# Designs tried in a protein design run: peptides against a protein of PDB entry 5A53. Part 109

Target 1, 230 residues: chain A of PDB entry 5A53
Amino acid sequence: LVENVKQALFIPGQSCNKNLHDIMVDLSALKKPDMKRFNRKNDIHPFEDMSPLEFFSEKNDCSLMVLMTSSKKRKNNMTFIRTFGYKIYDMIELMVADNFKLLSDFKKLTFTVGLKPMFTFQGAAFDTHPVYKQIKSLFLDFFRGESTDLQDVAGLQHVISMTIQGDFQDGEPLPNVLFRVYKLKSYKSDQGGKRLPRIELVEIGPRLDFKIGRIHTPSPDMVTEAHKKP

## One batch from the design tools (peptide; made by RFdiffusion4, then SolubleMPNN)

Design b2_p13_8_s3 (from b2_p13_8, 6 letters changed)
Fold by OpenDDE base, seed 5:
Structure b2_p13_8_s3 (fold): chain B 230 residues (1-230), chain A 13 residues (1-13)
Amino acid sequence: as target 1 above (230 residues)
Amino acid sequence: PKIYYLKEPEEYL
């Protein structure tokens, strides 16, 4: 069973601002061609009423959604939503810190649209802590792209790095997740007649530090249903 | 709902 590529819908909320719009454009570029964007603001409050998102999921055939909102309490908030059977599976608020960088802040590099990124995760909590496990699962699912059996190393264009910013103890606020995007550059170093392949990682953006906000987790029953192989 | 694409994909990639 080859699962179809999950489509993402980017939704500007009523409080969406220019910065969030720019972030949305840049992040959604990494999801092309499997991305849709609304150009109109929608008054959606997913932690109060999930029904509008379920409606949008079904009507647009998008199992991934990102709601862009901003308030004093939740500045530059990207709510990532996943649906299963057009019902809300999980949600997480990821607030972009003010130190963000856009694609325009980096050297423009050419990319092939539709290539699957490689992920790297730094921090033990990505494998042990439920919130960071959800984040890991979300981003892997969000950027999975086409299941190509042969991920030819030749098709590796970019790496997404996700790092937990520091250690934390139980009961402490959850550290930010540092989102970084790199392009792999292969240089043929001609050192003394031996061409040694040199691979360099060049940051291409966007650069986002995510502060973790509110979370909705699926019921155990929904987890079971979502993992059923047809 | 009508899906509207914002900025034309300028070759960001």
Scores: peptide ipSAE 0.006, ipTM 0.420, DockQ to the pose 0.035; fails the geometry check
Fold by OpenDDE base, seed 3:
Structure b2_p13_8_s3 (fold): chain B 230 residues (1-230), chain A 13 residues (1-13)
Amino acid sequence: as target 1 above (230 residues)
Amino acid sequence: PKIYYLKEPEEYL
């Protein structure tokens, strides 16, 4: 069974500002061609009523959604939503810290649209802690792209790095997740008259530090249904 | 209705 590429819908909330709009544009550019963006603001409160998001999921045939909101308590908040059968599966609030960098803050490098990124995860909690496991699952699912059997090394262009910022104990606030995007650049190094191929990672942006907010987890029944192989 | 299946993170590596 070849699963269709999951489409992402980016939704500006009523409190969306210029900074969040710019972040939305830059992050959604990494999901091209499998993304849609709304130009109008929508008054959506997903932790109070999920019905509008389920409606948008079905109407737009998007199983991934990102809601952009900002308040004093939840500044620069990106709510990531996944649906199964157009019903809410899970949600997580990821608030972007003020030290963010946009694509325009980096040297412009040309890249091919639609190539699947590789991922690196730094921090043991990505494999053990339920919240960080959800984040890992979310981002892998979000950027999966087309399943080509030929992940030829020739098609590798981007690396997304996700790092847990420091250690934590049970009951402590969850550390931020550092989101970084790199492009692989090949250089011909001239060392002593021999041209050796050198590969370097060049940061291309955006640069986002995510503070973790509220979480919605699926019911056990929904987990079972979502993992059923036809 | 398109049914979107969720895979475990390891299946995307």
Scores: peptide ipSAE 0.031, ipTM 0.621, DockQ to the pose 0.807
Fold by OpenDDE base, seed 2:
Order: structure tokens, then sequence, then C-alpha cells
Structure b2_p13_8_s3 (fold): chain B 230 residues (1-230), chain A 13 residues (1-13)
């Protein structure tokens, strides 16, 4: 079963600022060609009323959405939303720390649109802690792209690295998730007359440190329905 | 209706 690639809709909220807009542009560039962006601000408060998001999901045929909002309490907030059957499945607020870097802050490298990222996850909590499991699931789902049987090494352009920033105990604030994007650069090194292929990872951006905010989790029934294979 | 299933993340290593 070849599933259709999930489309993402990036939505500037009413409080979307220039920084968030720039972040939105850069992050959404990684989701091309499977991405739409709204140019107009929309007054959406997903944790108060989810209905507008369900409407947008259906009307745009996007099962992934990212709402860009900013306030004093939730600065540079990217609310990631997934839908199933155009109904809200889950939501998570990921607030971008002020130390972010845009694509323009890195050396511009040629990027082929539509290539699948490889993911790396650093931190045991990505497999054990419910919130980090959701984050892992979300990002894998978000950037999965087309299921091609050809894991051709030629198709591996970039790596998305997600790291939990430090250890934490139960009851402590959840550490940030460090989002990094690297391009695989192959070069032939002439060392000692043997051309050894060298692969380097070059950071290409954006560089985002995500502070975890509010979460909406699906009902057990919705989980069951969403995992049914046709 | 395009039903998008949440596939378990197979380890794309």
Amino acid sequence: as target 1 above (230 residues)
Amino acid sequence: PKIYYLKEPEEYL
C-alpha cells in the first residue's frame, strides 16, 4: 500500500511576527513539494477551538498543519497539528528559542526538492516518554515524504537531527528538542594517491531549539482508527 | 476520502 504523501499547511496566526514568518518559510522549504502556506493571518486558537483547523485540513487536503503564533507566554510558537479524516488527531506546541538560525545564516548549498531526510534521534526519552514519543512520531510523519522502495544512497540528501537537550527527571520541565538539519556532502579526497570517498555533514539550517508547550492527544478510538491499515 | 494512516515510523536508517 503506497500511502499518499501527507501534505502540510503552514498557517500564520494573528500574532505571527517576522521571525516566525521567516522560520515558517525555512521549515516549510524542507517539506516541499508537499507543503502549502497561507499568506494571510488567521485568528486561530487551536486549544480553544479546533474547528477552524479541521475546516482548513479538509478544504486544503492537508493532514498536517503548523500554526505560527507568538505571545509573551508562548513566544515563537509553532503548533503542529495532525488530522485523521480531517479531524484533529493530535497537537503539540513547539516554541522556537531566540537563538534560532535561518537558512540564510548558513552557507547556501544546492538542495534538491523532494528528497527524503534521514532522521536521527538523540535521547532515550524519544522511545519511552509519551511527549517525546509524540514529537518523534510527528516529525517522522511530517517529513516522511514519498515511500520509495529505492533507498538509493543517491536519494539521501539530508539528515534531520533531533536531540533532547540534557537529562531530566520525572516532574522536571521537559528539556528542549534541538532540531538540526545537515546536508550530506560527498567529496573525493586525494589522500596518498587513494581516492577515498569522504562524506561530510554540513549544517544547512534552520537551527531550531524547541521548547515544548501544550499537547493534545487523540482518543483511544481515534488511535485505533488512524492505525487501521486498509 | 483520502484516509491518511499513521504508519508506525519504520526506522528509516
Scores: peptide ipSAE 0.029, ipTM 0.561, DockQ to the pose 0.633
Fold by OpenDDE base, seed 1:
Structure b2_p13_8_s3 (fold): chain B 230 residues (1-230), chain A 13 residues (1-13)
Amino acid sequence: as target 1 above (230 residues)
Amino acid sequence: PKIYYLKEPEEYL
């Protein structure tokens, strides 16, 4: 069963500003060609009423959505939403810290559209803590692309690194997640007559530090249904 | 393979 590539819909909320728009454009570029963006602002409050998002999911055939909002309490907020059967599966607020960098802040590099990124996760909590497990699952699902059996190393272009910023104890505020994007650059090293392929990671952006906000988790029944192989 | 830019200039408009 070849799963269809999940499509993403980027939605500017009513409070979307220039910074969020720029972040949206840069992050969505990594999801091409499997991405749609709305040009108009939509007044959506997903933790109050989820029905507009379910409607957009169905109407646009997008199982992934990102809502861009900003307030005093939740500045530069990217709400990531997943649907199953066009019903809300899970949601998480990830607020971008003010120290963000756009693609324009890095050296322009060419890339091939449709190549899957490799992921790296730094922090044990990505495998043990429920919130970080959800973040890991979300980003892997978001950028999975076409299931090609070609684990062709030759097709590896990008690495997405996600790091939990420091250690934390139970009851403490959850550390930020550091989102970094790298391109693999192959150099022909002519060192000593042996052409050893040297691979370097070059940061290409965007650079985002995510503060974790509110979360909606699926019911156990929805988890079971979503994991059923047809 | 088609080579693309990460951000098209037209996406800023």
Scores: peptide ipSAE 0.011, ipTM 0.409, DockQ to the pose 0.025

Design b2_p13_8_s4 (from b2_p13_8, 7 letters changed)
Fold by OpenDDE base, seed 2:
Structure b2_p13_8_s4 (fold): chain B 230 residues (1-230), chain A 13 residues (1-13)
Amino acid sequence: as target 1 above (230 residues)
Amino acid sequence: PKIYRLLEPEEYE
């Protein structure tokens, strides 16, 4: 079963500012070519009314959406939305901390559009805790790209690292998720007449620390339907 | 309708 590549729609909310716009541009660059961006602000409040997002999902044929909003309570908020059959499946607010770095803050490296990133997840909670499991699922789904049988090592350009910032106990605030993007850089080092291939990871950005906000989870019935193989 | 199936994390590896 060859599944279609999920398209992402980036939506600036009414409260979208320059910083969020820049973050949106940089993050969405990683989703090219399977990405659309709205140029106009849209007054969307997904946790109050999801219907506009379902409408946009259907009209744009985008099963992934990211709403960019900012308020005093939810600064630099990226609401990640997934749809199934153009109905809301899940949502999660990920607020970007002020220490973010844009692509322009890093050495500009050539980037091939359309290559699937490799993911690394650091933190046991990504496999055990429902919220972090959702985050893991979301980002894997978001950046899955084309299902190519040959993840040829030759096709590996970049690694996305997601790290839970520290340990936490039940009842404590959920630690931030550290989002980092690295490019694999191959060096030919001539050491002693032997060319040893050296691979280095070079951070390319963006650098985002995500504070977890509100979450919407699918109904069990929707989960069942969304996982059905036709 | 394009049905975009949700894959389990294990299906992405």
Scores: peptide ipSAE 0.202, ipTM 0.817, DockQ to the pose 0.809
Fold by OpenDDE base, seed 4:
Structure b2_p13_8_s4 (fold): chain B 230 residues (1-230), chain A 13 residues (1-13)
Amino acid sequence: as target 1 above (230 residues)
Amino acid sequence: PKIYRLLEPEEYE
């Protein structure tokens, strides 16, 4: 079964500002060529009415969407939406902390567009806690790209790292998720005439600390349908 | 309509 690459639609909300726009541009650059961006603001409130997002999903053939909004309560909010059959599957609000860094804040390194990133997840809760499991699933799905064959392994150029910021107990606020992007830099070290391969990770941006907001989860029936193999 | 299946984490490795 060859599945099509999921396309992402980035949507500026009515409250989208310059900072959110810049974050949107930088994050969406990692999803090229499988990305669309709207240039116009759209008045969408996904936790009040999901129907506009379902319409956009179908109209643009995008099963991934990111809505950019900002308010006093939910500053720099990126709502990540997934659809199945153009119906809302899940949603999560991820608010970008003020300490964010754009691609322009790092040394400009060239990268090939369309290569699949490798992911690393730091924190046991990514495998056990429902919210962090959803985040892990979301980002893996979002950046899956083309089906990798053996030739694609040779094309590995970047790593996306996601870290839960500290430990937490039941009833405590969920720690932020630290989003980091690194480029792999290969060196040949000459140690006493023996050439050993050396790989270094260089941060390339963007740097985003995500505060977790509201979540929508699918019904059990929708989960079953979405995971069915033909 | 295009159907986009959800994958389990193990299917991304």
Scores: peptide ipSAE 0.227, ipTM 0.829, DockQ to the pose 0.822
Fold by OpenDDE base, seed 1:
Structure b2_p13_8_s4 (fold): chain B 230 residues (1-230), chain A 13 residues (1-13)
Amino acid sequence: as target 1 above (230 residues)
Amino acid sequence: PKIYRLLEPEEYE
């Protein structure tokens, strides 16, 4: 069984603006080389009709999709879609807060394209709450890259941190998810003749605070089929 | 065959 790297398709919706375009460019840069972007706007409403997304998934051989839309009710909305067998598996709306930072807002650092990021998740709800479990699953799947047995520490360049913004109780609005990207910087500290390798995390962007919107979840049968090892 | 299965979080480690 050859597990292929999942390809991502970034789709500007009809309401896509400059800010969303810039966010799309920066986030998609982290998915290179396994990414496609449409240059044309497409009028897609995934929670009304999913058929256009299934068509794009099959036509472009992309099992991951991100739709960029904006409205008064759902400003800076990134709809993340996963497919199985070119059918919709799950969807989640993640709205980017206005305090976002682009790659250009940080010190430009060189990076190697195609390296798998390491993830860190902060918040117990990532393991217990169904919505945050879906978010965790989504981002791990989205940035999985090539299955290399060699999680070679030598190949680790990026850390993606996802933090639930504060505690919440049942019935309360779900806190935002803070998305942060860091580069590992190795410093040779020549302190007193002992070269201690010092590794520092340097934020490289983008910086995104995600407000959670609408969700589509698969049927139990679809979950079973999607996880089945052939 | 090419498969695009979903993995459990533990399978990404």
Scores: peptide ipSAE 0.203, ipTM 0.811, DockQ to the pose 0.638
Fold by OpenDDE base, seed 5:
Formats: C-alpha cells, sequence, structure tokens
Structure b2_p13_8_s4 (fold): chain B 230 residues (1-230), chain A 13 residues (1-13)
C-alpha cells in the first residue's frame, strides 16, 4: 500500500501579521513541494466551527493544515490541524514565542528541496504524556514526505530537534517545545594524514519556541478508523 | 475520498 504524501495547507487567519507570515513562509519552505499557501486572509475560528477547515481540506486535497492567527491571548498562534477523510482528526495550538529566528537570521546554506528530515525528540514526556505524544505524532506526520524505503544516510541533510523545555510535574503548565532545524555538514578533517569524517550540525532555522495552547483530540472511534489499513 | 492513514510514531522511524 503506497500512501500518498500528505499535503499541507497554510492559511493566514484574519489576525495574521507580518511576523506570522514570515514564520509561515519559512516553516512551509521545509514542506516543499508538498505545500500550498493561501494569499488571502480567512476568518476561521477552528475551536468554534471546524466546518470551514474541513471544506478547505477536501477542496484542496490537504490533510494537513496550519492556521496563522494572533491575538493578545494567543500571540503568534500556529494551529496545526490534521484531517482524516477530510474530517478534523486533531488540532493543537502552538504559539511562537517572541524570541523566534527566521531563516534570514542564519547563514544561508544550500539545501535540496524535498528531502525528509530526521527528527530527534528530547524529553521523556514525548513518549508518556498525551499532549507531547500528539506533538511528536503531528510533526513526524507533517514532515514525513515521500515514503522512501531507503532513507539513504546519503540523503540526510536536515535534522529537526524538538526539546521539551525543562521538567514539569502534574498540574503544572506544560513547558514549551523548542523547535530547532540543523543541517548536517560533513567535514573531512585532515588531521595527520587520516581523513576522519567529521559531521557537524549547523543551525539553519527557523528557530521556534512553541507554547502549547488549546487541543482537540479525536474520538476513540476516529482513532481506530484512522489507523486501519485499507 | 482520499484516506490518509495516521501512523504511530514508531512507524515513521
Amino acid sequence: as target 1 above (230 residues)
Amino acid sequence: PKIYRLLEPEEYE
């Protein structure tokens, strides 16, 4: 069963600002060529009415969506939405902290479009806590790309690192998730006639600290249907 | 309708 690559639709909300637009451009660049962007602002409130997003999912054949909104309460808010059968599966608000860095803030490095990133997750909660499990699942799904059986190490150029910012206890606010993107640089060190392969990670951006907001989770029945092999 | 299956994290690694 060859599963089609999931397409992402980036939607500027009515309250989308320049910073969010820039973040959208940079993050969506990592999803090329499997990305669409709307140029017009859309008045969408997904936690009040999900029907417009379901309509856009079906109309654009995009099972991934990102809604860009900003308010005093939810500044620089990226709502990540997944659909199954063009119905809302899950949603999560990830608010970008003001300390974000754009691709332009880093040394421009050449990269090949369409290569699948490798993910690293730091924090035990990614495997145990429901919210962080959802985040892990979301980002893996979002950047899955083409199912290449051979992730040839030769094709690995990017590492996306996701880190839970600190420890937390039950009942405490959920720590931010630190999103970092690195390029693998291979250096041949000529030390003493032995060329030792040296791999270095160079941050390329964007740099995003995500504050977790509202979440919508699927029903157990929808989970079962979404995981069924046809 | 195109059905896009959701995978568990272990299926992506």
Scores: peptide ipSAE 0.196, ipTM 0.814, DockQ to the pose 0.842

## One batch from the design tools (peptide; made by RFdiffusion4, then SolubleMPNN)

Design b2_p14_3_s1 (from b2_p14_3, 6 letters changed)
Fold by OpenDDE base, seed 1:
Structure b2_p14_3_s1 (fold): chain B 230 residues (1-230), chain A 14 residues (1-14)
Amino acid sequence: as target 1 above (230 residues)
Amino acid sequence: MKYYFHPDRPYLAF
């Protein structure tokens, strides 16, 4: 059974500003062609009422959603939502720090639309801490693309790096997650008569530092159902 | 479409 590529819906909230719009455009470009964007602002408060998101999931056939909102308490907030059977599976608020960089802030490098990224995760907590495990799962699921049994290595053009910013102890605020995107540049290096392919990573953007906000986790029963292989 | 979570799919985690 080949699972269809999960589609992402980007939703500007009522409080969506220019910065969030620009971030939305750049991040959604990485999800092309499996992406939809709403042009109109929608007044959605997912932690108060999830019903509008479930409706949009079903109407647009999107199991991934990103809600763009901004307030004094939650500035530049990207709420990432996943659905299962058009019901909310999980949600997480990731607030973009003010030091963000857009694609326009980097040297424009052409890339092929629709190629899958490689992922790197830096920080042991991505495998042990529930919140960071959810973040890891979310981003891997978000950018998984088409399930190909054969990894055509020739189709790998970019890397998404996710780093936990520093160490933390129990009871401390969770460190930010540093989101970075790199393009692989292959250079033919003439070193020593053997043309060894030299691969360099060049940052292409966007550059986002995510502050972790509110989280909704699925019930154990929903987890079991979502993991059932048909 | 029914979207399933397949945790066992090898994520190309490099």
Scores: peptide ipSAE 0.022, ipTM 0.626, DockQ to the pose 0.662; fails the geometry check
Fold by OpenDDE base, seed 2:
Structure b2_p14_3_s1 (fold): chain B 230 residues (1-230), chain A 14 residues (1-14)
Amino acid sequence: as target 1 above (230 residues)
Amino acid sequence: MKYYFHPDRPYLAF
């Protein structure tokens, strides 16, 4: 079964500001070519009414959506939405901390558009805690790209690193997720007559620290339907 | 098109 590449729709909310716009541009650049962006602000409140998002999912044929909003309570909020059959599957608010860095803050390394990123997840909770499991699932799904059987190792140029910022116990606020993007840079080092390929990881941005906000989880029935293999 | 949700297919997680 060849699954189509999931398309992402980036939606500026009514409260979208310049910072969020810039973050949106940079994050969406990593999703190219499988990305659409709205240029106009849309008054969407997904935790109050999900129907506009379902409409946009269907009309744009995007099963992934990111809503950009900002308020005093939820500053620099990126609501990540996934749909199944153009119905809301899950949602999660990820608020970008003020210490973010844009692509422009890093040395402009040209990255090839459309390359599938590798992922690293740091923190046991990514495999055990339901919220972090959802985040892991979301980002893996979001940046999956084309399923090519031939992982041309030459095509693996980017590493997305996601780290849970510190340990936490039950009942404590969930630590932020540190989102980092690295490019693999190969150097031909002529050390001692053997060209040993030296690979370095170079941060390319954006650098985002995500504070976890509100979450919507799918119904058990929707989970069952979404996991049905033909 | 039935969009299959494959949440658990591990990508190259290092």
Scores: peptide ipSAE 0.026, ipTM 0.647, DockQ to the pose 0.583; fails the geometry check
Fold by OpenDDE base, seed 5:
Structure b2_p14_3_s1 (fold): chain B 230 residues (1-230), chain A 14 residues (1-14)
Amino acid sequence: as target 1 above (230 residues)
Amino acid sequence: MKYYFHPDRPYLAF
């Protein structure tokens, strides 16, 4: 079974500002070449009317979408949308905290476009809590790229780390998800005649702390249909 | 168009 690479469409909303634009550019750079960006603002309110997103999904053949909006209530809001058959599958609002860092804030490291990320998830809730399970699923799906049986280990360039910020109990506000991107650096350490490969992780950005907002989940029927192997 | 939706396949996850 060969799955097509999911294409992402980045959509600036009407309230998209410079910061969100910059975040969009940096995050979308990690999705190249499987990314499209709109240059114009679109007045879309996905939790009020999903039809415009379904239209854009179909028109652009993008099953992944990110809507960039900002308001007083939902500052630096990245709404991540997935579609199945050009119908909305799920949505989640992830608001970027003000402490974000852009790629330009880090030491410029050359990276090859189109290389697959490794993922690390820190926090048990990524496997047990429905919201964090959705986030995990979303980001794995978003950055999956081409399914290749041959993992060229030499092509493993970067790690995306997602951490739940702290412990929480039932009924408490959901902690932020800390999104970090690291490049693997291999050093040959000559210690005592044995060359032990030393791998270091160097943060390359962007650095995003996601506050969780509104969520739309698929119907059970849509889940069943979407997970059917052809 | 319907396609296989597998949201949980990373290249490498640990």
Scores: peptide ipSAE 0.028, ipTM 0.669, DockQ to the pose 0.617; fails the geometry check
Fold by OpenDDE base, seed 4:
Structure b2_p14_3_s1 (fold): chain B 230 residues (1-230), chain A 14 residues (1-14)
Amino acid sequence: as target 1 above (230 residues)
Amino acid sequence: MKYYFHPDRPYLAF
């Protein structure tokens, strides 16, 4: 069974601003070529009515969607949506903190479009807490790319790092998730005549701190169906 | 012939 690469649709909401647009452009660049962006703002409120998103999923053949909205309560909000059979599977609001950095804020480095990122997750909650499990699943799914063994080796270009910002206890507000993107840079170190390649991680952006907002989770039945191998 | 199935399956990293 070879699964197609999931396509992402980036949707400016009615309240999408310039900052969100720029963030959208930069984040979506990591999803190229498997990405579409709408240029027109769309009045979509996914936690009130999911039907427009299901329509867009089907019409554009995109199982991944990101809705860009901003309000006083939910500033710089990126709602990540996944569909299964063009029906809403899950949703999560990730609000970008004001300290974000764009690709233009970093040294321009050449990269090959379409290479699969490596991932690192820092924080035990990514494996134990349901919300962070969903986030981990989402981002791994979102940036999975082509599932080929050859691409895994050739794709060793960049790392997406996701870190839970600090410890938390049950009942406390969920810490932000720090999203960082690094490029692998190889340096030749001449120590003692042996050229040992030194690999360093260079941040390339974007830099996003995600505040977790509202979440929609699939029904158990939908989970079961989504995991069935045909 | 690679049968391309619709990518509707979420990647659940367990």
Scores: peptide ipSAE 0.033, ipTM 0.607, DockQ to the pose 0.144; fails the geometry check

